Peptides against a protein of PDB entry 9IZ0. Designs and how they scored, part 239

Target 1, 345 residues: chain A of PDB entry 9IZ0
Amino acid sequence: ITCLGSNGHTYKQLVKGGNDDLRQDAVMEQVFEQVNGFLRSYRKTSQRNLSMRTYKVIPLALKTGVIEWVQDTIPLGEYLDSAHKVYHPKEWSLSTCRKLIAEKQMEDLETRLKVYDLVCRHYRPVFRHFFLESYADPVQWFTTQTNYARSTAVASVLGHVLGLGDRHGQNILIDKTSGEVIHIDLGIAFEQGKKLPVPECVPFRLTRDVVDGMGITGVEGVFRRCMEFTLETLRREEDSLLSVLEVLRYDPLFSWLISPLRRMKKQKMQLENFNQPESGNITTDASRDPKIQRNNVSGESEAERAILKVRQKLSSTLSVEASVGELIRIAQDPSYLALMFCGWS

## One batch from the design tools (peptide; made by RFdiffusion4, then SolubleMPNN)

Design b2_p23_4_s2
Fold by OpenDDE base, seed 2:
Structure b2_p23_4_s2 (fold): chain B 345 residues (1-345), chain A 23 residues (1-23)
Amino acid sequence: as target 1 above (345 residues)
Amino acid sequence: KEEEILKELEKRREELRKLLREA
């Protein structure tokens, strides 16, 4: 839809209808706006213009809403799939890599590590080319790559602290004008990604292509330092952040649990990657509602557990540098990435 | 700061609830 603003400007808006509850996205965007207030108030983060990129979400009903159209963006996964075909035309297709990882999903860690290493050898990083091909001017190239590393650092810390899940390449947009990352589809938070059919084992997405986009220094430089300054800001504003989350504890519009619909959608998307398109009439016998034992853990008890986990992640028991160092190590560890749905790119 | 954040979140929450009632 195109809306005419009171200022005479036309704004493109995406009306999303379907099974996605945009209320979760709207609440997470409000949390990000508050965190952006903390980042602007702290000297070390303000001097670097550190922010989580946000987009406007207006939920209209349980399954419908309006999303701001983010102009000049591309999904990271869409760019990577196209770039791998251009720069490495003799390497394996993304579909081949997905198939090999999926075929070994139920195998032991040793077998999964061998397949992950094999996939990594036949699907090399290319995301550095986004900056090289998009920006002919060296100053623009350096600026946009720096903005990418900064925005990825903010999103990585905040994504870890809030336990953001479902951080696949289609849920991360790249702004072609700034090089900044924009996280979308925020309905898996507070470590609910660990309850997916493929559990999320990494604190944030720091795959080989995410690192390749940081340039020659990789994680060592702008990214690490910006993670440190972001975590230092969040530790300093711990009480303010926890108070923001306590408002959500009693919000009947917010779910601290992954919705059954999102879990089923993810299960279908994971199963559809196992089935080649055999043209077989899958009669949707919708009748097997798996009686997910409603563990009658009150929504309040799940909120309390989520807030406790946020507090634990903001603990000053380790230095900022040690905490960031461990997060970067875990996020890049092949033993975790080999267990992910798409840990190679 | 905390009280201002809580008031702004409460305001935005009521605006969202209003939009959801009008749709």
Scores: peptide ipSAE 0.005, ipTM 0.321, DockQ to the pose 0.025
Fold by OpenDDE base, seed 3:
Structure b2_p23_4_s2 (fold): chain B 345 residues (1-345), chain A 23 residues (1-23)
Amino acid sequence: as target 1 above (345 residues)
Amino acid sequence: KEEEILKELEKRREELRKLLREA
């Protein structure tokens, strides 16, 4: 919808209806606004304009709401599929890569690593071309690539600390004006993504294309330094951040458990993307999957466990540099990327 | 470092302009 504001400007809004619970998205955006406050207060992050890009979410009722229409954006996955066809027309299709990974999903790690390596050799990174195509001015190119590395660093630290999952190429928008990343569909937080049929094993998305967008320095430039400054800020503001999360523990609008409908939607999306033919009698009855132990874990016990994990991730036991170094290592480890739904791009 | 980046950018832009003329 398009609305006329009281200031005479037109605003585009997206109305979501049906089965999309926007309450969790709205709460996570509020947490990001508080974190953006901490990033503005600390000199090392403020001098770099470090922020998590947010979008307005207004939940109207159960399963309905209004979201901000983010102008001048493209989904990362949409750009990468299009660019890969242009720059590497003789390489494998995304569907071929997905099929080969899916066919080996039940195999051992060694077999999955061999298939991941094979896919990687037949599907090369292209995301550097986004910046080269979009910006004819060298200063604008450098600025936007720097903004991309900065925003990706902030999102990576927050993604790890808050346990944001489902950070695939369709849930990451690229701002064509600034080069910054915008994370959408925040319905999986506090490591709930580890409970998906294809579990999330990485702390954040740092695939070959995510790194290729950082240019010739890769992770060893703006990205690493901005992760360090972001984590240093969050460690200083630990008590403030935990106090914000404790408010959510008592928020009746926030669910510490993934909704059965959202779980089914994610499960269906994972199965459809694996091109498994409808082998008939897998009743998608979430009641009959014996691996969905309905652990009668109260929402309160999950909240306590979530807050404890955030506190553990903010621990000063390791230096900021050592912690960031380990996170970058794990996020790029082929042994984890080979287990993901789309770890090659 | 900036000059090397600028030269690589100009080269890649010329390659892109070539691809866009051939597309």
Scores: peptide ipSAE 0.008, ipTM 0.440, DockQ to the pose 0.016
Fold by OpenDDE base, seed 5:
Structure b2_p23_4_s2 (fold): chain B 345 residues (1-345), chain A 23 residues (1-23)
Amino acid sequence: as target 1 above (345 residues)
Amino acid sequence: KEEEILKELEKRREELRKLLREA
């Protein structure tokens, strides 16, 4: 939908209808705006214009809302699939890689590492080409690659601290103008990604293609330093951040748990990527409400555990440099990436 | 201007894809 703003500007808006709770996204965007306030207050982060890219979410009802259409964006996964076919036409298809990883999903770590390594050898990184294709001017190229590394660093720290899940290539947009990342579909937070059918085991997405976009310095350049400055800011503002999260503890509209519907939707998407459409009418009779044991874990007890986990992630027991170093190590560890749904790109 | 830059970027990407398919 295109709307005329009260300022006379025309805005494209996405009206989302369906089972996605846009209230969760709206609340997470409000948390990001508060964090952006903290990042603007400190010289180390402010002088680098460090921010989490946000978008406006207006929830209208339980299943409907208006999302600001982020102009001039592309999903990371869409770019990577398209670019890989161009730059590596003799390598395996994304569908072949997905199939091989899925076939070994129930196997031991050693078998999963072997198939992950095999997939990595037959599906090489291409994301550096986004910047080379998009920016003919060397200054613009360097600026946009720097903006990408900066925005990815902020999103990585904040995503780890808030336990953002479902960080697949379709939920990460690239701004074609700035090179910045925009995280969308924020309904899996506070480590609820570990409850997915394929558990998320990494603190944030730092796959080979995410690193390839950082250029020749990879993680050791702008990215590491901007992670350190972001984590330093969040540690200094721990009480302020926890106070923002404590307000959400009492918000009856905020879900500290993954919805059963979202969990089922993710199960179907993982299965549909495995089955070619044989024309079998799977009438999934929606009438079998699986007796998900409502473990009467009060939403309050989950909120308290989530806030405690945020506090633990902001702990000063390790230096900022040591903490960032460990996060980068874990996020790139093949032993974790081999367990992911798409850890190779 | 922005739509022109995007069209030119898509055009350059398609030209680069064409060149890479012809190489």
Scores: peptide ipSAE 0.011, ipTM 0.322, DockQ to the pose 0.022
Fold by OpenDDE base, seed 4:
Structure b2_p23_4_s2 (fold): chain B 345 residues (1-345), chain A 23 residues (1-23)
Amino acid sequence: as target 1 above (345 residues)
Amino acid sequence: KEEEILKELEKRREELRKLLREA
């Protein structure tokens, strides 16, 4: 829909209906705005204009709402698929890479590392070309690449601390004007990504293409330093951040658990990939609703566990530098990426 | 692991495209 604002400006808005609970996204965007307040108050982050890029979400009902349309954006995964075909037309297709990793999903770590390495050799990073293609002026190129590294650093720290899951290339938009990342579809938070049929095991997305976009310094430049300043700010504001999350503990509309519907949607997508069409009439009698034993794990106990995990991630037991160093190491570790969905790109 | 999140990627892309066609 297109709405005329009270300011006389026309805004495109996305009306989302159906099965997706936009309340999760709206709550996470509110948490990001509070964190952006902390980032503006702290000198080291304010001087760099560090922020989590937000978008407006207005929930209208349990499964319906309005989302701000972010203009001049492209999904990271859409750019990467297009650019890879242009720059590496002789390499494997994304579908070929997907297939090879999926075929080895049930194999041991050694076999999965071998297939991951093979896929990586046949699917090279291209995301540096986004900045080279989009910005002919060297100052604009440098500024946008810097903004990308900064925004990715903030999103990486905040995504780890809040346990954001499902951070794949279509849930990460790139602003073509600023180079900033915009994270969308925030309905998997507080480590609920570990409860997916394919558990997430990285703290944030730091794949080879995500790093390639940072330019020649990779993670060791603007990115690492901005992660450190962001984590330092969040540790300083721990009590403030935890107070914001405690308000959510008592929000009857906020779900600390992954929606059974989202989990089932992801499970069905696995089963459809393993069925090669051998023509056996398995009449799947759709009438057996699996009695998901609602173990009445009180939503309160899961909220308490989630808040405790946030507190643990903000712990000062390790230095900021050591903590960021370990996060960067884990996020780039082939032993984790080979177990992930698109760990190669 | 990699076919499930790309089907979710494609599904989200198609949901986004559907939503863009409906917006």
Scores: peptide ipSAE 0.000, ipTM 0.258, DockQ to the pose 0.314; fails the geometry check

Design b2_p23_4_s3
Fold by OpenDDE base, seed 2:
Formats: structure tokens, C-alpha cells, sequence
Structure b2_p23_4_s3 (fold): chain B 345 residues (1-345), chain A 23 residues (1-23)
């Protein structure tokens, strides 16, 4: 929809309806705005303009709301699929890669690593081309690539600390003007991604294409340093961040658990991406609701457990450098990426 | 440090743009 503002300007708005709970997105955006306050207050992060890019979410009802339309963006996955076809037309299609990983999902780690390596050899990174194509001027190219690395670093630390899940290429937008990343669909948080049919086993998305976008230094340049400064800021503001999360503990509208409906919807979307649409009318009769054992883990006990995990991730037991080093290592480890739905790109 | 990395990256970009025009 287009809304007329009080200033006489028209604003594009996305009305999202259906089964998606926009309240989780709105709450997570409010947490990001508070964290952006901490990043602006700390010299090492403020000097670099480090922020999580936010967008406005206005929940109108339990399953309906208005989302700010972020102009001049592209989904990372949309760009990558297009760019791979252009730059590597002789390599495998994304559908072929998905199928091969899919066919081996139930196999052992050794078999999954072999298939992951095979896919990686036939689907090479291209995300560096986004910056090379979009910015003719050397200064603009460097600025936007730097902004990408900075923004990805902030999002990676926050995504890890808050346990943000479902970070596939369609849930990460690239701002074509700034090079910054915008994370959308924030409905999987506090490590609930580990409860998905394909469990999330990486702290954040740091796939080969995400790294290729950082340019020649990869993770060892701006990205690592900006992760360190972001984590240092969050450790300093631990009590402030935990106080923001404690407000959510008492919000009866906030779900610390993945909704069974969202889990089933994502399971279907994962399975539908495994099955090419062969034209078979499988009328799957919707009548067998598997009795989800309501383990009455009180929402309060899950909130407390989530807050305790946030505190553990902010622990000063390891240096900032050691903690960031380990996070980067795990996020790039083939033994974890081979287990992911799309760990190769 | 950031400025020196900047200069190295700009130089490498020009080299890569030259290589991409020759490819």
C-alpha cells in the first residue's frame, strides 16, 4: 500500500497478512534499536557508524501488520542465483546443488562432507561481483564493500547473541545504496533454529558468498575487527541488554518458542524445495494433526533459559578476540555447513 | 591501518578490473 504522510509525501508500505506473527519481528526490531543506542554510545563502534539496520514493523493484529518497504534493496539469495548464472553459466544450477544436498540429508557426516565439497566445486562464490558491478567509482565501491563488511559483522554478533535463526539468502536484504545488510523475518530467535527439521548449527551465516562480498581480505579485515568492537560493546552493556530482554519475559504476546505453525510452514517450504513440483495432486489430507506433546515448559522457563544463554554468550571468560575467532571458525567450518540447508552459498 | 588497507584494496581493484576487461 501507499500511505500519505502528514508531510504530504507518499510512503510505500508492505501489508503482511496470513500466519506470520509480526509481533516477534517488531519486538526484535525494538531490541536492535536499543542495541544501536549502545553502539552509538561506545567510541569504538560509533566512530565506525556500526549499527544493525532496522525497518519499521507495525503489528495491526495477531497475524497482520504493516512493514516498511525498504527501497533499493535486493535479497542476497536473489542476487546470488542471478549472478551465478551470469558469471558461472557452466556450473551447476542452485536447484541441482539443493537436490544433491537434499538426497544426502539422512546420510553420515563423511558422505555429507563429500557432497558439500562436490557442490562447492561446482558452485563457486560470486558475491564480490555485486560491488564490482554496482559501483563504478573506486571510492563508492570501497565504501559500500566496507559498509557491507561492517553491517554483516554487527548482524553476525547480534544474530549469535540473540540466537537469530532462519538466516537464508531471502531473509537477508542488501541495500544497493549503502551496501549494508538488512535482516528480515525475525520470527526465529533465541536458538529456536536448532529445533527446525534441518537444525541450525552455525552461530550466523558466514557462507562462501557472504565472505566473497568482503573482498580480498575476507573475514580477516574490517569484518573481524567490527565483530570484536560489537562484541566488546555488548559485553559492556550486558546488564542493559538483559534488562531489555527481561521486559520481554513478562510480555504475554512475545513467544520465546517457535510456533508449531511456523515450524510446520518452514518444514513444508524445506520439503517443497526438496521436491521439484512433479505435477502429482497429492491431496495431503490436513486432518492428521500430530499430537505435539505439549511439554508444559512454562513460557517463563524458556524465557529464563534464553536470557541465561544470552548471558553465557556475553561471558568475558574468553577474550573478545578469542571469542570472535572461534565464532568465525565455527561459522565457516565445513562440518557444520555441510549439515545446513544451504551452507555452500 | 585502515587507510593503508584502503590503498591496497583500491590498487587490487584496479588490477582486478583490468583482469576482468582482459577476460
Amino acid sequence: as target 1 above (345 residues)
Amino acid sequence: EEEELLKKLEKRKEELKALLKQA
Scores: peptide ipSAE 0.016, ipTM 0.487, DockQ to the pose 0.015
Fold by OpenDDE base, seed 4:
Structure b2_p23_4_s3 (fold): chain B 345 residues (1-345), chain A 23 residues (1-23)
Amino acid sequence: as target 1 above (345 residues)
Amino acid sequence: EEEELLKKLEKRKEELKALLKQA
């Protein structure tokens, strides 16, 4: 839909209908707006214009809302698939890589690491080409690559602290004008990604292509420093951030748990992408969902555990540098990436 | 149901904005 604003400007808006609860996206965007306030208050972050890119979400119903259409964006995964075919036409397809990783999903870590390494050798990073193709001017190239590294650093810290899941290449948009990342589909937060059929084991997405976009310094430059400044800011504003999250604790509309519907949708998408021939009637007799005793772990107890985990992630027990160093290490560790749905790109 | 939920969401958005002005 195109809407005329009161300012005379036309805004494209996406009406999202279906089973997606936009309330969680709207709440997370409000948390990001507050964090952006903190990032503007401190000299180290404000001088770098550090922000989480936000988009307006207007929930219109339980499952319907209006999302601001982010103009001039491309999904990271769409760019990477297209660019990989151009720059590495003799390498494996994304579907081949996915299939090989899936076929070994139930194997030991050693076998999974061998397959991950094999996939990595036949699917090389290409994301540096986004900046080289899009920006012929060296100043624009440097500026956009810097903005990418900065925005990725902010999103990585926030993604870790808030436990954002489902950070696949289709849920990360690249702004073709600024080079900034825009995270969409925020419906998996507070480490609920660990409850997916393929558990998320990394604190944020820092795959080889995500690093390739940072240029020759990789993580060792703008990215690391901007993570440090962002984490320093969040540690200073811990009480303010926790107060914002406590407000969500008492929101009856906010789900601290992954919805069963969203879990099932993700399970289907994970299974369909693997084209396992149906060898065997798994009659999903949906009638015999074992009475998982709804342990009435009150939504309050899940919220309390989530807030406690946020507080633990903001702990000053380790230096900012040590904490960021460990996060970067874990996010790039093959032992975790080999366990992921798409850890190679 | 949907209109009541919208009113709850709008009220909560206003409460959040008020809390965020006090912080």
Scores: peptide ipSAE 0.007, ipTM 0.311, DockQ to the pose 0.024
Fold by OpenDDE base, seed 5:
Formats: C-alpha cells, sequence, structure tokens
Structure b2_p23_4_s3 (fold): chain B 345 residues (1-345), chain A 23 residues (1-23)
C-alpha cells in the first residue's frame, strides 16, 4: 500500500498478513536500534558509520502488521539467480544445484562435501557484478562496495551474537543505492535455526557470493576490520546489550522458540524444492497437526539459555581478532556449508 | 580489457581506501 504521512511525504508500506509474527521482527529491530546506539557512541565504529540497517515494523495484531517498504532494494537470492544466468549461462541451474544437494541431505559428510564441491564447480560466484553493473562512477562503485562490506560485517557479528537464523538469499536485501545489506524476516533468533529440518551450522551467511561482493580483497581488509570493531563495541557494551535482552525475557509477546507453524512452513518450502509440480491435488489435510509434544521447556529457561549463549559469544577469552578469525573460518568452512540448504552461493 | 579495468578499479580502491583511512 502507499500511505500519505502526516508530514506530506508518501510512504510505500508492505501490509503483511498471515502467519508471520511481526512482533518478533519489531523486537529484533528495536534490539538493532539499541546496538546502532552503541555503534554510534564508539569512535572506531562511529567514524566508519557502522550500523545494522533497520526498517520500521508496526505490528497491528498477532499476525498482521505494516512493514516499511525498503525502496530500491533487491533480495540477494533474486539478484544472484538472475546474474548467474547472464554471466554463467553454461553452468548448472539453481534448481539442479538444489536438487543434487537435497538428494544427498541424509548422506554422510564426505558424500555431502563431494556433492557441494561438484556444485561449486558448476555454479560460480557472480555477486561482484552487482557493483560493476550498478555503478559506472568508480567512486560510487568503491563507496557502495565498501558500504556492502561494512554492513555485512555488522550484520555478521550481530547475527552471530543474537543467533539469527534463516539467513537465506531472500531474507537479505541489497540496497541498490548504498550497497548496504538489510536483513528481513527476523523470526528465527537465538540459535533456533539449529532446530530447523536442515539445521543452520554457520554463525552467519558468508557464502562464496557474499564474499565475491566484497571485491578482490574478499573477507580481508574492510569486512574483517569492521567485524573486529563491531565485536569490540558489543563486548564493551555487553551489560547494556544483556539488559536489553533481559527486558525481552519478561515480554510475553516475544517468542524465544521457533513456532511449530514456522517450522512446518520451512519444511514445506524445503520439500517443494524436491517435487517438480506434478499436478496432483495433495489435499493437505490440515487436520493432522502432529502433536508436537510441547515439551514444556518454560519460555523462561529458553530465554535464560539464550542470554547465556549471548554472554558466551561476547566472552573476552579470545582476542577480538582471534574470535573474528574463527568466525570467518567457520562461516566459510565447506564442512559446514555442505550441510546448509544453499551453502554454495 | 576486463582485467585492465579491474586493475584500474583496484588501484583506485587502494587510493580511496587510503583517503578514507585519513578521514
Amino acid sequence: as target 1 above (345 residues)
Amino acid sequence: EEEELLKKLEKRKEELKALLKQA
């Protein structure tokens, strides 16, 4: 919808209706605004304008709300699918790659690594072309690529610390004007992505295309240093961040657990990628809600475990450089990426 | 051509990276 604001400006807004809990997104955006406060207060992050890009979420009801339409954005996955067809028309389709990875999903790590490596050879990175296509001016090109690396670094640290899941290419928007990343659909947090049918095993998305967008230096230079400064800021503000999360512990509207409905929706999306549309009327008899035994893990005990994990991730036991180095290593490790739903791009 | 453009863009990136470190 398009709304006229009280200030006379016209705002595009997305009305999201259905089963997505926009309260989770709204709460996570509030946490990001607090973190942006910390990033603005710390000289090393402020001088680089480091921020998590936010968007306004107004929950109207339990299942409905208004989201600010982020203008001039494209989903990373949409760009990558289109660009791959243009730049690598002789390589495998995304559907072929998905099928091969999925067919081996239940196999051992060695078999999954072999298939992942095979897919990687037949589906090369293209995300560098986003910046080359979009910016004819070398200064704009470099500025936007730098903004991409900076915003990706902030989102990677913060996504790891908060345990953000479901970071697939459709939940990461690229701003076509600034080159910044915008993370959307924040309803999988505090490592609940590990409870998905395909567990998320990486701390953040640092696939080959995510790295290719950083240009020739890859993860080295801007990205690594901005991760280090972001983590240094979050360690400094640990008590402030934990205090923000403690408020959420007592928020009856915040869910520390992935909803059964969201898990089922993700399971269906994973299964629909296996079946070619045979026109068979699968009457989804919605009546067999499997009684997922609500293991009455009290929401309090999950909140406490989540906060403890955040504290553990902010631990100063390792240097900032060592911690960031290990996170970058794990996020790029084929042994983890081969286990992901889409770890190759 | 593309490699030479990439090299020019790299060099310009290093110059701008140096400028952005001084700012």
Scores: peptide ipSAE 0.013, ipTM 0.461, DockQ to the pose 0.015
Fold by OpenDDE base, seed 1:
Structure b2_p23_4_s3 (fold): chain B 345 residues (1-345), chain A 23 residues (1-23)
Amino acid sequence: as target 1 above (345 residues)
Amino acid sequence: EEEELLKKLEKRKEELKALLKQA
């Protein structure tokens, strides 16, 4: 929809309806706005204009709301699929890669690593071309690639600290004007991504294409340094961040648990990528999900565990450099990426 | 057309790499 603002400007908005609880997105955006306050107050982050890109979410009801339409954006996954067809027309399709990874999902780690490596050799990175194509001026190219590396660094630290899940290429937008990343669909937080049918094993998305967009230095230089400055800021503001999260502990509208409906929806999306539309009634008999003991962990006990886990991630037991180094290592480790739904791009 | 665009992009990439090494 297009709305006329009180300032006489027209704003495009997305009305989202359905099963997704927009309150989760709204709460996470509020947390990002507070973190952006900390990033503006700290010299090392402020001097670099480090921020998490936010969008306005107005929840109107339990399942209905208005989202600000982010203009001049493209989903990372949409760009990568289109660019890969152009730059590597003789390589495997994304569907072929997904099928091969999925066919080996229940196999041992050694088999999954072999298939992941095979897919990586037949689906090469292309995301560097986004910046080369979009920006004719060398200064604009350098600026936008730098903004991409900076925004990806902020999002990576925040994504780790807040335990953001479901970070696939459709949930990461690229701003075509600034080169910045915008994370959307924030309803899988506080490590609830580990409860998905394909558990998320990486702290944030740092796949080969995410790295290819950083240019020649890859994760070194701008990205690493901006992760360090962001983590240093969050460690400094630990008590302020935890105080914001404690407000959510008492919010009766906030869910610290992944909804069974969202889990089932993700399970279906992961399974539907296996099947061409054969009209077979796969009665996913919900009876055969192994009884993960429904420890009726009260929402309060999950909130407490989530806050304790955030505190643990902000611990100063390791240096900022050592902590960032380990996060970058884990996020790029083939032993984790081979276990992901889409770890190759 | 597509091969010519690819050659133009690779040339530009090498020019930009050279500029980044000088900065």
Scores: peptide ipSAE 0.017, ipTM 0.472, DockQ to the pose 0.016

